# Peptides against a protein of PDB entry 3WG5, part 18

Target 1, 218 residues: chain A of PDB entry 3WG5
Amino acid sequence: LAKNIVYVAQIKGQITSYTYDQFDRYITIAEQDNAEAIIIELDTPGGRADAMMNIVQRIQQSKIPVIIYVYPPGASAASAGTYIALGSHLIAMAPGTSIGACRPILGYSQNGSIIEAPPKITNYFIAYIKSLAQESGRNATIAEEFITKDLSLTPEEALKYGVIEVVARDINELLKKSNGMKTKIPVNGRYVTLNFTNVEVRYLAPSFKDKLISYITD
Target 2, 218 residues: chain A of PDB entry 3WG5 as posed
Amino acid sequence: LAKNIVYVAQIKGQITSYTYDQFDRYITIAEQDNAEAIIIELDTPGGRADAMMNIVQRIQQSKIPVIIYVYPPGASAASAGTYIALGSHLIAMAPGTSIGACRPILGYSQNGSIIEAPPAITNYFIAYIKSLAQESGRNATIAEEFITKDLSLTPEEALKYGVIEVVARDINELLKKSNGMKTKIPVNGRYVTLNFTNVEVRYLAPSFKDKLISYITD

## One batch from the design tools (peptide; aimed at target 1 R48 L106, target 1 (a further copy) I121)

Design b1_p12_1_s1 (made by RFdiffusion4, then SolubleMPNN; from b1_p12_1, 6 letters changed)
Fold by OpenDDE base, seed 1:
Structure b1_p12_1_s1 (fold): chain B 218 residues (1-218), chain C 218 residues (1-218), chain A 12 residues (1-12)
Amino acid sequence: as target 1 above (218 residues)
Amino acid sequence: as target 1 above (218 residues)
Amino acid sequence: VEGIEPISFADV
């Protein structure tokens, strides 16, 4: 019996053009193998808005379900990570993780203070994040508050407020809890019911280039 | 039975003189084939005002209906993209997209701060965007607020406020929903009722030059 | 250059 394959890959660190390349590579591998889904273990403090938007587009263009899993405990889907999650087919969080803090900035001054984004940019991202939430049937009010109130949530709060779909301690619990769930957005124009019965989990390693860039940015 | 042809082309990235060349090429191809319409899948963060105004003029001079479709999910018709949309025969948006943030600027300083446009320029674009909205029977108050309040909208808000005509997930839903709609501005001096019964969809690819410029601007 | 300049320079 051909086992349903689920891929698992890790993305850690700042969201950059390189992070887009990681998403693209991982999703492409899973698409080529006709995987049941790919789970992206995400831990990010945020990053570039352009890269984030490209990643969201790449996820939404996926031929297979893309599950964003904020993992391990202590990880965050902060800022750009929240947008990526809201753009995905399913969001899960491990206990001891966080999501939110989505206020856009222009960067940091030499003294480490935030350079505030002008209202033009802030309002753009409010509309963008609300749209992601609405499209996925997630809490658009909370999505806006991730910006307007710099809100951050625990997994339990995020689940309660309808931001995420699953709280899971590990991949096995995630597979068990998400089995039979519908994707929150379409896959190739169709909402898919996840089938994690008799799955084989395959882990994708970072490329050599991925390891090198992670090492330079740490 | 001669199938009615609908062209689909993508325009992504900053609005420049090159973007004008893309619009011109795409519309010209569709005009030459006597297409029922051309759909431009638009994803732009904005760009040059001069190029934007030329694109609007080229759309308004089209011999066929030009539909601006903010697509895919995660895309935006930001800044210059909103003006282009407001100058078109029909606006559609996919869920997860945005429109607005139209305040003109002179550029960015070395610290990433916006260099504000003087009141003279801002008032010029207020008048211009209001005119586009009024000519197309769209919400001129919201069009002004895209500048004065740095407003950005979700597809649902934009539809509700009468900024856009269609929310559609894909080309097929767009064709279905826009079938029988009148163009919001004239085509060759006449308001056209769109007929998407028994249509053939033809996709236009970017030229080699288009691909090269996209690669350099990424 | 008078422009409706891009939103692309934000960090989130």
Scores: peptide ipSAE 0.092, ipTM 0.351, DockQ to the pose 0.142; fails the geometry check
OpenDDE base, seeds 2, 3, 4, 5: peptide ipSAE 0.026, 0.083, 0.063, 0.092; ipTM 0.291, 0.326, 0.306, 0.344; seeds 2, 3, 4, 5 fail the geometry check

Design b1_p12_1_s2 (made by RFdiffusion4, then SolubleMPNN; from b1_p12_1, 6 letters changed)
Fold by OpenDDE base, seed 3:
Structure b1_p12_1_s2 (fold): chain B 218 residues (1-218), chain C 218 residues (1-218), chain A 12 residues (1-12)
Amino acid sequence: as target 1 above (218 residues)
Amino acid sequence: as target 1 above (218 residues)
Amino acid sequence: VVGIEPISFADV
């Protein structure tokens, strides 16, 4: 029987326009092959909110489920990463990862200090992050506190509070635990039940451009 | 007699963290050589406001005058470029260039449409751009209208309205016209009178990293 | 986040 395909790709580092291109490329490949889902292994300290919003929109326009997996242990979905996760069809975290710390900043001063966002910008992102949480049936109170309290959560806390859906040590455990779960947001206007019973895992490699960008941003 | 050095460097493309690094590197080189000034030939459609604010701060912390020159003909100091210019010690434009269009956006939608910034963000940048104009003794009303009316100006209009200080066809004309002008903001707490009577022009080349970033962002 | 055309301002 033709195995359903699940793609796995890695996105690491700052969220930029190039990160959007990576998401778009990876999701497009998975869409073309009519994959059961794509899993994005995410490790990010945050980044640009324009790129973040574009990525969220790209995920929400996906023809297939997009699973954000904070992986490996030691990784974080910090700031922009949390928004991306909350905008996705399913969130998973590996033990020893973190999520949250979503307070917007204007940037860093020359001395490395944070330039605070004005209340108006902060309030915009509070409304935005709450909307993502509400639309996905996730904890909107905690989503707000990711900004207002600079809250960061462990996978176990995030699961307990209804921020995420799965804690998994690896792709195999993720597939096992997420099998039969409904997507937290619609795919093409419908909530999809994930079927990982008979799947083939395919890993996507970064393009040459992706590698070059990583080399430059490191 | 030891000629005063004027550095000239080019910054082209989107304003990013890498653009900040370029500004920092170029200004630092010119500071180390105790240059009379550095001229940055700027051609930008805009970019990140975090990077923009950092660049403005770096310019304002410069030990030497930083002249923003919108060059060559056909170039623009659009959006972030206008803020950078308004934050600098002197603004020049070549004929056939433009300045303005400073309305903040959240990004582009997948269909290429602009995602509007909420009034709160727009108001923040109105206050910010007006402060830059006021601090530099430039037209704060027009600076506001760069946002509220999406106003763009020709060099001749910008000069007429007191947004910029010089219209010049090339570096030689710029040096000639700006000779004896006071900086519009302080350098190390003092307004400096530019002395371009006996200067040597030194061009700075982009670093390998700068070239690589340009290659990737193009 | 917020860009002045074309790119967004704030980091998150």
Scores: peptide ipSAE 0.087, ipTM 0.335, DockQ to the pose 0.317; fails the geometry check
OpenDDE base, seeds 1, 2, 4, 5: peptide ipSAE 0.023, 0.019, 0.053, 0.058; ipTM 0.303, 0.256, 0.276, 0.313; seeds 1, 2, 4, 5 fail the geometry check

Design b1_p12_1_s3 (made by RFdiffusion4, then SolubleMPNN; from b1_p12_1, 6 letters changed)
Fold by OpenDDE base, seed 4:
Structure b1_p12_1_s3 (fold): chain B 218 residues (1-218), chain C 218 residues (1-218), chain A 12 residues (1-12)
Amino acid sequence: as target 1 above (218 residues)
Amino acid sequence: as target 1 above (218 residues)
Amino acid sequence: VVGIEPISFKDV
């Protein structure tokens, strides 16, 4: 029985155009191998909204389920990371991680103070994040509050409020708990029931380029 | 007579958070040496608006004049580059360069198509770019048209329309032509008359980090 | 510039 492949890849750091390239590369590899799914271990404080939107679009165009896994403990899917998660086929979080804090900013001033986004921009992202939540059947009210209240949730809270689907300590528990779940958004126009029975887990290493970017962003 | 120092540094590629770090590093070095000015040779197709705004703020907080020089021939101060230029103490362009094309976008779709910014965002940047132009006594109408018409100008046009201050073929001509000009925005609360008489030109090399980032962005 | 905390990059 041909072992179904599940790919696992790590994306860490700020969401940038390079993060898009990482997502694109990882998902493409998994698509080429007709993987059952790809799990993206995500740890991000946030980043660029444009890159985020492109990543969301890339996930939504995936030929296979893309699972965002906020991992390891201590990781976050903050800001842009939350949007990416909400745009994915399944969200998982490890204990000791967080999700939320999605208030858009124009940037940081030289003194490190936040430059507030005008209401127009904030409202745009409120509409956008609510759309992602609604499309995925996730809690749109909480999604809005990620912005309006800069709300950050624990995995247990996120699960309770219907923001995420799985709390798991590791990949094995994630696969076990998510087995038989339907994707929260369609894969190629259809909601897919995840099949993680007798899967081979393959880890994708960062490319040399990815490592270099990560080294520079740290 | 202690030779006044003018620093020259190159910033090339997309405007990102790393570009901010480059600006910050370069300006800081020049400030520490009490340079007469720093010239930033800019070649950018654009980039992140947040990084751009931070760069503008960093320039405006500079203890010394920051001259944006669109250089070499073939270079552009496109999009974010135009904003940065408009936020600077003096704008110069080499022959064969361009400035403008400032229409904000949300990003690129997977197919490379532009995701249009909503009118709210576009209007925000119209207001912002006009503010930069007005604060610097530059052409705010043309600044707006950089967005609304996606206008791109030659150096001669940009000079003619009062967008830039200098057309120069090289650093020597730039220094010669800009000598005795007043900064278009204040330096530490005062408009400064540039003094490039008997200056030593010092070139700042990219840091190892800067080179690595550039290598990754190419 | 829509920055999602931290700094979201809109391309300009």
Scores: peptide ipSAE 0.049, ipTM 0.309, DockQ to the pose 0.309; fails the geometry check
OpenDDE base, seeds 1, 2, 3, 5: peptide ipSAE 0.029, 0.028, 0.031, 0.045; ipTM 0.280, 0.287, 0.333, 0.300; seeds 1, 2, 3, 5 fail the geometry check

Design b1_p12_1_s4 (made by RFdiffusion4, then SolubleMPNN; from b1_p12_1, 6 letters changed)
Fold by OpenDDE base, seed 5:
Structure b1_p12_1_s4 (fold): chain B 218 residues (1-218), chain C 218 residues (1-218), chain A 12 residues (1-12)
Amino acid sequence: as target 1 above (218 residues)
Amino acid sequence: as target 1 above (218 residues)
Amino acid sequence: VEGIEPISFKDV
């Protein structure tokens, strides 16, 4: 039986192997306490593809719903953040946030210029992001355009196009709007109807390690 | 309501865009007829990564269980075939078949030698195959070793290690053994318990196009 | 698996 608890945690900065550790820790805590869901307040410019794919996998293996919430206003789920969102059980965005810009790159040159990815890699990530969109019943055409056009969307556009499920100003509005929604991917092999009636909200703080890593990578 | 029908189709040869068309056609027919499942008798040495990923996605989007059956004896689910199997609702193998050998390559040189994939690609496919294994509750360590050690397994080993669910000599034994098993991934967002009590087996023949493509690619 | 592009360490 779920405990009528919703966890909230923040992940900010570049997507790296350390970000995977954050996701794993946060989800594990919420799983252990048999929470109704965990909301991850996500603000990322992007990061590593390998870490991103591991995070997506960790979300898909969660015993509880993982809600990605692009928050606060001014935050983004850019690049890797979009993939992570599309791999999650529900996507929410605050007004004034963005999602998309998923074109893969090889990295940055010494002069800070983008090293373009070869077409084969771009095609791979097109297939991957379309897979995530289709598995979650989200707009696979727009998911492709996040790469091919390097498209970025507002919350209102993302909702309109069927990329995300909720636009919410804060956690309370998110809980209110997502109450009664079905997860867009399975939880332990079943689509779950979210029940946020009379829930306790518990905030998870970053560990000392998480804070140190954020400080080093930002 | 399902019609107590199980479809059986064969996919043989290299995994290409044409193989995607075969999977899509076969699954679509079985979906339209609201079958209990489709069994794909798979015999492949491997093929293209892009086509493979599209096939995995198509299986994951199926409205009915897709069972990959490595058949007949002497057949393999090599390379791309292993990924496809790991992306499916249930894996079966006939005695004398093989699964694995998933190391990615860039292709073949003019002299027929393998062009090795760079470590970055290898790492990507490691992440991908581990994702498929974990999503399906199968052995992710062995899935990784299919790449890192280019490991191939017998049906008995694959069963023992938790890579596959069934060893069966024929369709009748497969139906008997898989009856009452749960799908390893969701069908329309739910894990389905297979019910093969008093089912009609319907065989799908390859189209003229499928035959022509097989003839050209073999 | 053939036609695997060298996935360079892509930042995404």
Scores: peptide ipSAE 0.062, ipTM 0.249, DockQ to the pose 0.116; fails the geometry check
OpenDDE base, seeds 1, 2, 3, 4: peptide ipSAE 0.023, 0.048, 0.042, 0.040; ipTM 0.285, 0.274, 0.248, 0.248; seeds 1, 2, 3, 4 fail the geometry check

Design b1_p12_2 (made by RFdiffusion4)
Pose (drawn by RFdiffusion4):
Structure b1_p12_2 (pose): chain A 218 residues (1-218), chain B 218 residues (1-218), chain P 12 residues (1-12)
Amino acid sequence: as target 2 above (218 residues)
Amino acid sequence: as target 2 above (218 residues)
Amino acid sequence: SSGVVIPLPGAS
């Protein structure tokens, strides 16, 4: 009961209704165990707007800070993952990862051709991504360009431009650097200082169902 | 005189990429065997827009008539399934089935809440559903109300209002009543008269991949 | 790029 606990979970692949269930399951475990924070290792090339908005909402309502960590090297928080990141308490990127490219699309034709959205819906997602950035004090100008310019950024660029808070190689380095940082959004109405000294790290294994469903969608 | 071959397939559940694959697989089989028609027993609560548009497109390119049959009793062709029906060569409904209810939403939230669709998406789907109805000679005024009023119809109501062509209890009654009917959209440029005199019915089983994905869904 | 896919289900 007198421990400092950080949960680490993994989320890989397309952001879907099942991805929401994962976020909710992992975050719920951390909440019920009074965790200082949960670190989500995120690698997503794309996903659905509805599941992305539900995840952002679940993070906003989280009773503990949610740290989105674009990991491992070569991972991306592209498309839906970018909103999830902008909608969270802290963003960390591992070296060689990517963030951005969030243009909303109606989807993919028989060809694999891109089915663009009506111009106005592009404006809707611009307003939504600007809102997430402003609510978290992040660079909304660059966030808008994730859509309008299909802008993508490396870790160092994302840090310089004020989109993320940490560049870290691993969980330990992430804890060291983010220790003492305020969350970019509140936890239950208060901005919180992260206490990662003398912390117990607990890894949450993805279930059989997680790995299988992810593989199939792949 | 001649022996006419009719294929029958079942398509159930949410409309997704795997559903497009089912439509493509079943239709290709019927085309290669020079079938008079393929009948799809459709039961769907809704699904994704891009897959629905890809299915409508696949049906438009079909070298043989595609008959959408809302079957069994209790089934519906709601939301995305309505567009598939309106985009097909002939629509049949079994007693106690439903069609319509197509108001687009960005999706469902955590607590039963619904994420509203911006007006541009709504107007976009109004134009698209009116277009499918106009191209097939079905009631565009009523088709709009599938969206603007979330209108849903019984089979008897759907026939009366000119949205569908046939009300049938089974495959036997469907072939009998639809024999001699012109298709509502062309097959390769010409409107085909359906010849169901002297008919061999062939049932297509769902593949291993079909069954697995649906068991996981159940 | 992949972009954010808008699934657009029905309200009912």

Design b1_p12_2_s1 (made by RFdiffusion4, then SolubleMPNN; from b1_p12_2, 4 letters changed)
Fold by OpenDDE base, seed 4:
Structure b1_p12_2_s1 (fold): chain B 218 residues (1-218), chain C 218 residues (1-218), chain A 12 residues (1-12)
Amino acid sequence: as target 1 above (218 residues)
Amino acid sequence: as target 1 above (218 residues)
Amino acid sequence: STGVELELPGAS
């Protein structure tokens, strides 16, 4: 039987327009090869809301399941990363990772303190993050609290609260645990049951351009 | 007669949270000294929407008039800079500057192309920029077209279309031309008539921290 | 970049 392909790609660092291109490229490769899914190993402290929203949209437009995997241990899907995760077909976290802290901030003051976003922005992102949670059948209350309480969760908490679907130590455990799960959002208008039985894992490397721009934005 | 003080400060580069702190610091100094106004010499290609919105809010909360002056020649109030200008008490531009290009973008693709913002974001910023224009009695149609047409204007066009209030070559000409003008938005709930008769101009320098963070974000 | 860039930095 021709093995179903699962792509794995890493996205690390700040979410920028370049990160969108990475997502787009990776998903496009996986789509072209009719992959069973792509797993994005995500490690981000946050980044641009615009890039984030495009990434979410690109994921939602994917012809194949996009699994956000907060990996490796010590990684986070912080801020923008949480939105991306909530916009994805399945969220997994490795032990020792975190998710949340979604408060839109205007940035950091000269003293390094957070400059809080105006209530209008905060309310917009509350509505947005709640919509992502609702659309994906995830905990919209916790999604809101990622903003209102600046909440961060462990994988175990995130799983318990229905924010994520899988806690997995590695890709093999992720594939094993997610096998037979339905995507939390539709793929091509249908909730896909993941079939990770007898799959080939293919790793995608960052392009030369990916490496260059990552260096500039870090 | 004790000379009325006008502060002048430069804000150059990307609009970031640090730029908000610069605005806040500069305006606070001018407020503390009961300055007649502060002029911000703005040169920005754009930046963070959140920082921009806080800067706008900080300007609107100012106890003294905040004049955005797109300066020097070759400078721009692009993108976020346009919003900041539209949120200010008076907009001036030097000849050879530009204003506009306010399309919210998610950023730039790997190929350097603009990643367009989703329609929801675009519509939000259309509403926002129109509100700034309306609140300041400026051309809301052109403000919208800064997004919908990605319009950029010369100082002469911006003046003609009622986007800005002054075209001035330097601070002295700006003071001369804006003397007796009313602020386009209220200061402490009142439209202030600017009195630049017999003023002392005081320049504010970036702090050491301002210089350091500007270097990191450039 | 000329875009209005919303940044969602994570809570540090």
Scores: peptide ipSAE 0.043, ipTM 0.361, DockQ to the pose 0.442
OpenDDE base, seeds 1, 2, 3, 5: peptide ipSAE 0.029, 0.043, 0.033, 0.042; ipTM 0.290, 0.380, 0.324, 0.511; seeds 2, 5 fail the geometry check

Design b1_p12_2_s2 (made by RFdiffusion4, then SolubleMPNN; from b1_p12_2, 6 letters changed)
Fold by OpenDDE base, seed 3:
Structure b1_p12_2_s2 (fold): chain B 218 residues (1-218), chain C 218 residues (1-218), chain A 12 residues (1-12)
Amino acid sequence: as target 1 above (218 residues)
Amino acid sequence: as target 1 above (218 residues)
Amino acid sequence: SSGIELELIGAG
């Protein structure tokens, strides 16, 4: 029986293998409790492509809806964060946040300059991000431009262009606005209508390990 | 007597000699059981060219149809994975996956830069990938562009251009859509019409060795 | 069999 529970967890910082572990843990908890959904408050400048792809897969394999919420104001779903969002069941953004800037790179040189990804890699991620957008019924043209133009959008722009589904100031407004929306990708093979009527919001705290790793990588 | 059995196995990660062993093991099991087909759920960023070529040969020598299925969403048949797919009896892709990016390289320098393959090697693989496409009746022009332009495609693009045969969300849809299709290359010298009516799906798990190696290479 | 690679590296 679907418990009228919505989990909320924060994922902040660089996308790494550890971030995957956080996603996996949080989603698993929510799955085990048959939550109506989990909301991930995301604030990331980007990170590793491999971890990102694994996170997307984990989200898509979720037994419950995973909502990516770019929060709080000032936060971003930048680079890898955008891919993660596009791979999710619903995207929300708080006012004063951003999404985009998805151009892949090989890394940074010692002087802090970007090491450009070769066309091979760039083209791969263009196809990949477009596929995420197409699968979720989101704007594939803009998804491509997140790479080719290194485009970043405001919440209002992202909503307008059909990149995201909700602009919300807080969790309560998010729940209100997303109530009755269908997931943009299937949950266990079917599109789910979100039901946030009379839900209990449960916050998941980072584990000790999560805190430790976050502390080291910050 | 053809047992109405379809095997499904996952191959994920870099293409190596170990990946060859996985293919060989899985196909052998399916052959021994006179399966109607084996579906390989493939998710790879690429890998070794030698291993790739061996895998292609192993597929082509299979006594049963080998279907490459780029799965789950977020997965790719990148680089070596594309060659493998093109060498197979049928290619399917899940929504949100990609295929392509086949430009050969010699490796990576210490700074993470690509070491380009010399023209001799690039031309070899152009000819090779074109041959795979031609033999399987797939788009040889696009196959070449997978190298020359380092092109990557969405499932829908790949289907449209005649690179792949099926877009399917899951195994059940794959079986449904591919039922009645002819293999794109021969099985024991003849093109086989796939019969997925009343099939039992059997999942093959990775061996302990497979799990261990996968764990180390992640 | 020289170390010919067909790989993707990663993205930022």
Scores: peptide ipSAE 0.024, ipTM 0.285, DockQ to the pose 0.121
OpenDDE base, seeds 1, 2, 4, 5: peptide ipSAE 0.049, 0.029, 0.051, 0.025; ipTM 0.363, 0.307, 0.358, 0.310; seeds 1, 2, 4, 5 fail the geometry check

Design b1_p12_2_s3 (made by RFdiffusion4, then SolubleMPNN; from b1_p12_2, 6 letters changed)
Fold by OpenDDE base, seed 3:
Structure b1_p12_2_s3 (fold): chain B 218 residues (1-218), chain C 218 residues (1-218), chain A 12 residues (1-12)
Amino acid sequence: as target 1 above (218 residues)
Amino acid sequence: as target 1 above (218 residues)
Amino acid sequence: SNGIELELPGAG
């Protein structure tokens, strides 16, 4: 019997326009193969707000479920990574990871201090992150506090507060726990029930371009 | 008789993932209305390579011709802006503008000095910019020199060397001069002859989001 | 040009 395909790809480092290219490429490959889902193993300290918003939009336009998996242990979905997660069809975290710290900044001063965003910008992102949470049926109050209190959560806390859907140690446990769950946002206008029974896991490698830009940003 | 629509939108400032959102939004609006073309008035000092590559790809996937217009006088398509232009269906420049200076950098040091990209990165972008020029039937030698010599050109020089297609003082002159030209790259797999006879010009305003991100980047 | 950064302090 033709196995349902689940793709797995890794996105690590700062969220940039290159990160968008990685998301777009990986999702497109999985769409072309009519995969059951793609799992993105995410580890990011954050990055650019604009790239983040494009990534969220690309995920929302996906023909297949996109699962954000904060992995491996020690990884984070910090700042922009949290927005991406909240915009996705399912959020999972490995134990020993973190999510949150979403306060927007203008950048860093010469002394390495944070240049604060003006209230108008902060308020915009509060409204935006709350909308992502609301649309996905996740905790909008905590989403706001990721900004207003610069809150960071453990996987267990994030699950408890309804920010994420799954805590999983590895891909196999993630597939097992998420099997039969409905996506938190629609796929092609419909909520999809994930079917990870009798699946083949396929790993996607970074392209040469992906490697090069990663090398530049690291 | 139903007038053919030409959209005009402005993109100003650093090339970022937000700039991608602007391109995507503007092109999508013009696509939905089956516009004859969209003209993007571009003024940029450059920005992120990854955002640039995504913008180029979005332009290449456009269902309608995308014209990059370096405008107004005093504007530039510097660095990333040159790549975007070379990836587009037609390049125009106003008198008193510039194009080029495409050498990739890693960033700026604490003293404001440029951190040079390693040869591997420089060579990658040389190959990339040459491919854009070749695919669009533009001067690949000059495209390479935009990197290797950090060359910048006037509109008249760029036209002379076959980097751009039109020098125009305003939108009306641009429409007049480009009427009947074929796109330098295909639209939906075909080269399109621009028909700017009996057209209605529609200006697109930046969204609130566009204004906010512009405010943050300025 | 201060783009909105959604980045943790010290990730640079």
Scores: peptide ipSAE 0.028, ipTM 0.311, DockQ to the pose 0.110
OpenDDE base, seeds 1, 2, 4, 5: peptide ipSAE 0.026, 0.032, 0.166, 0.053; ipTM 0.268, 0.399, 0.670, 0.455; seeds 2, 4, 5 fail the geometry check

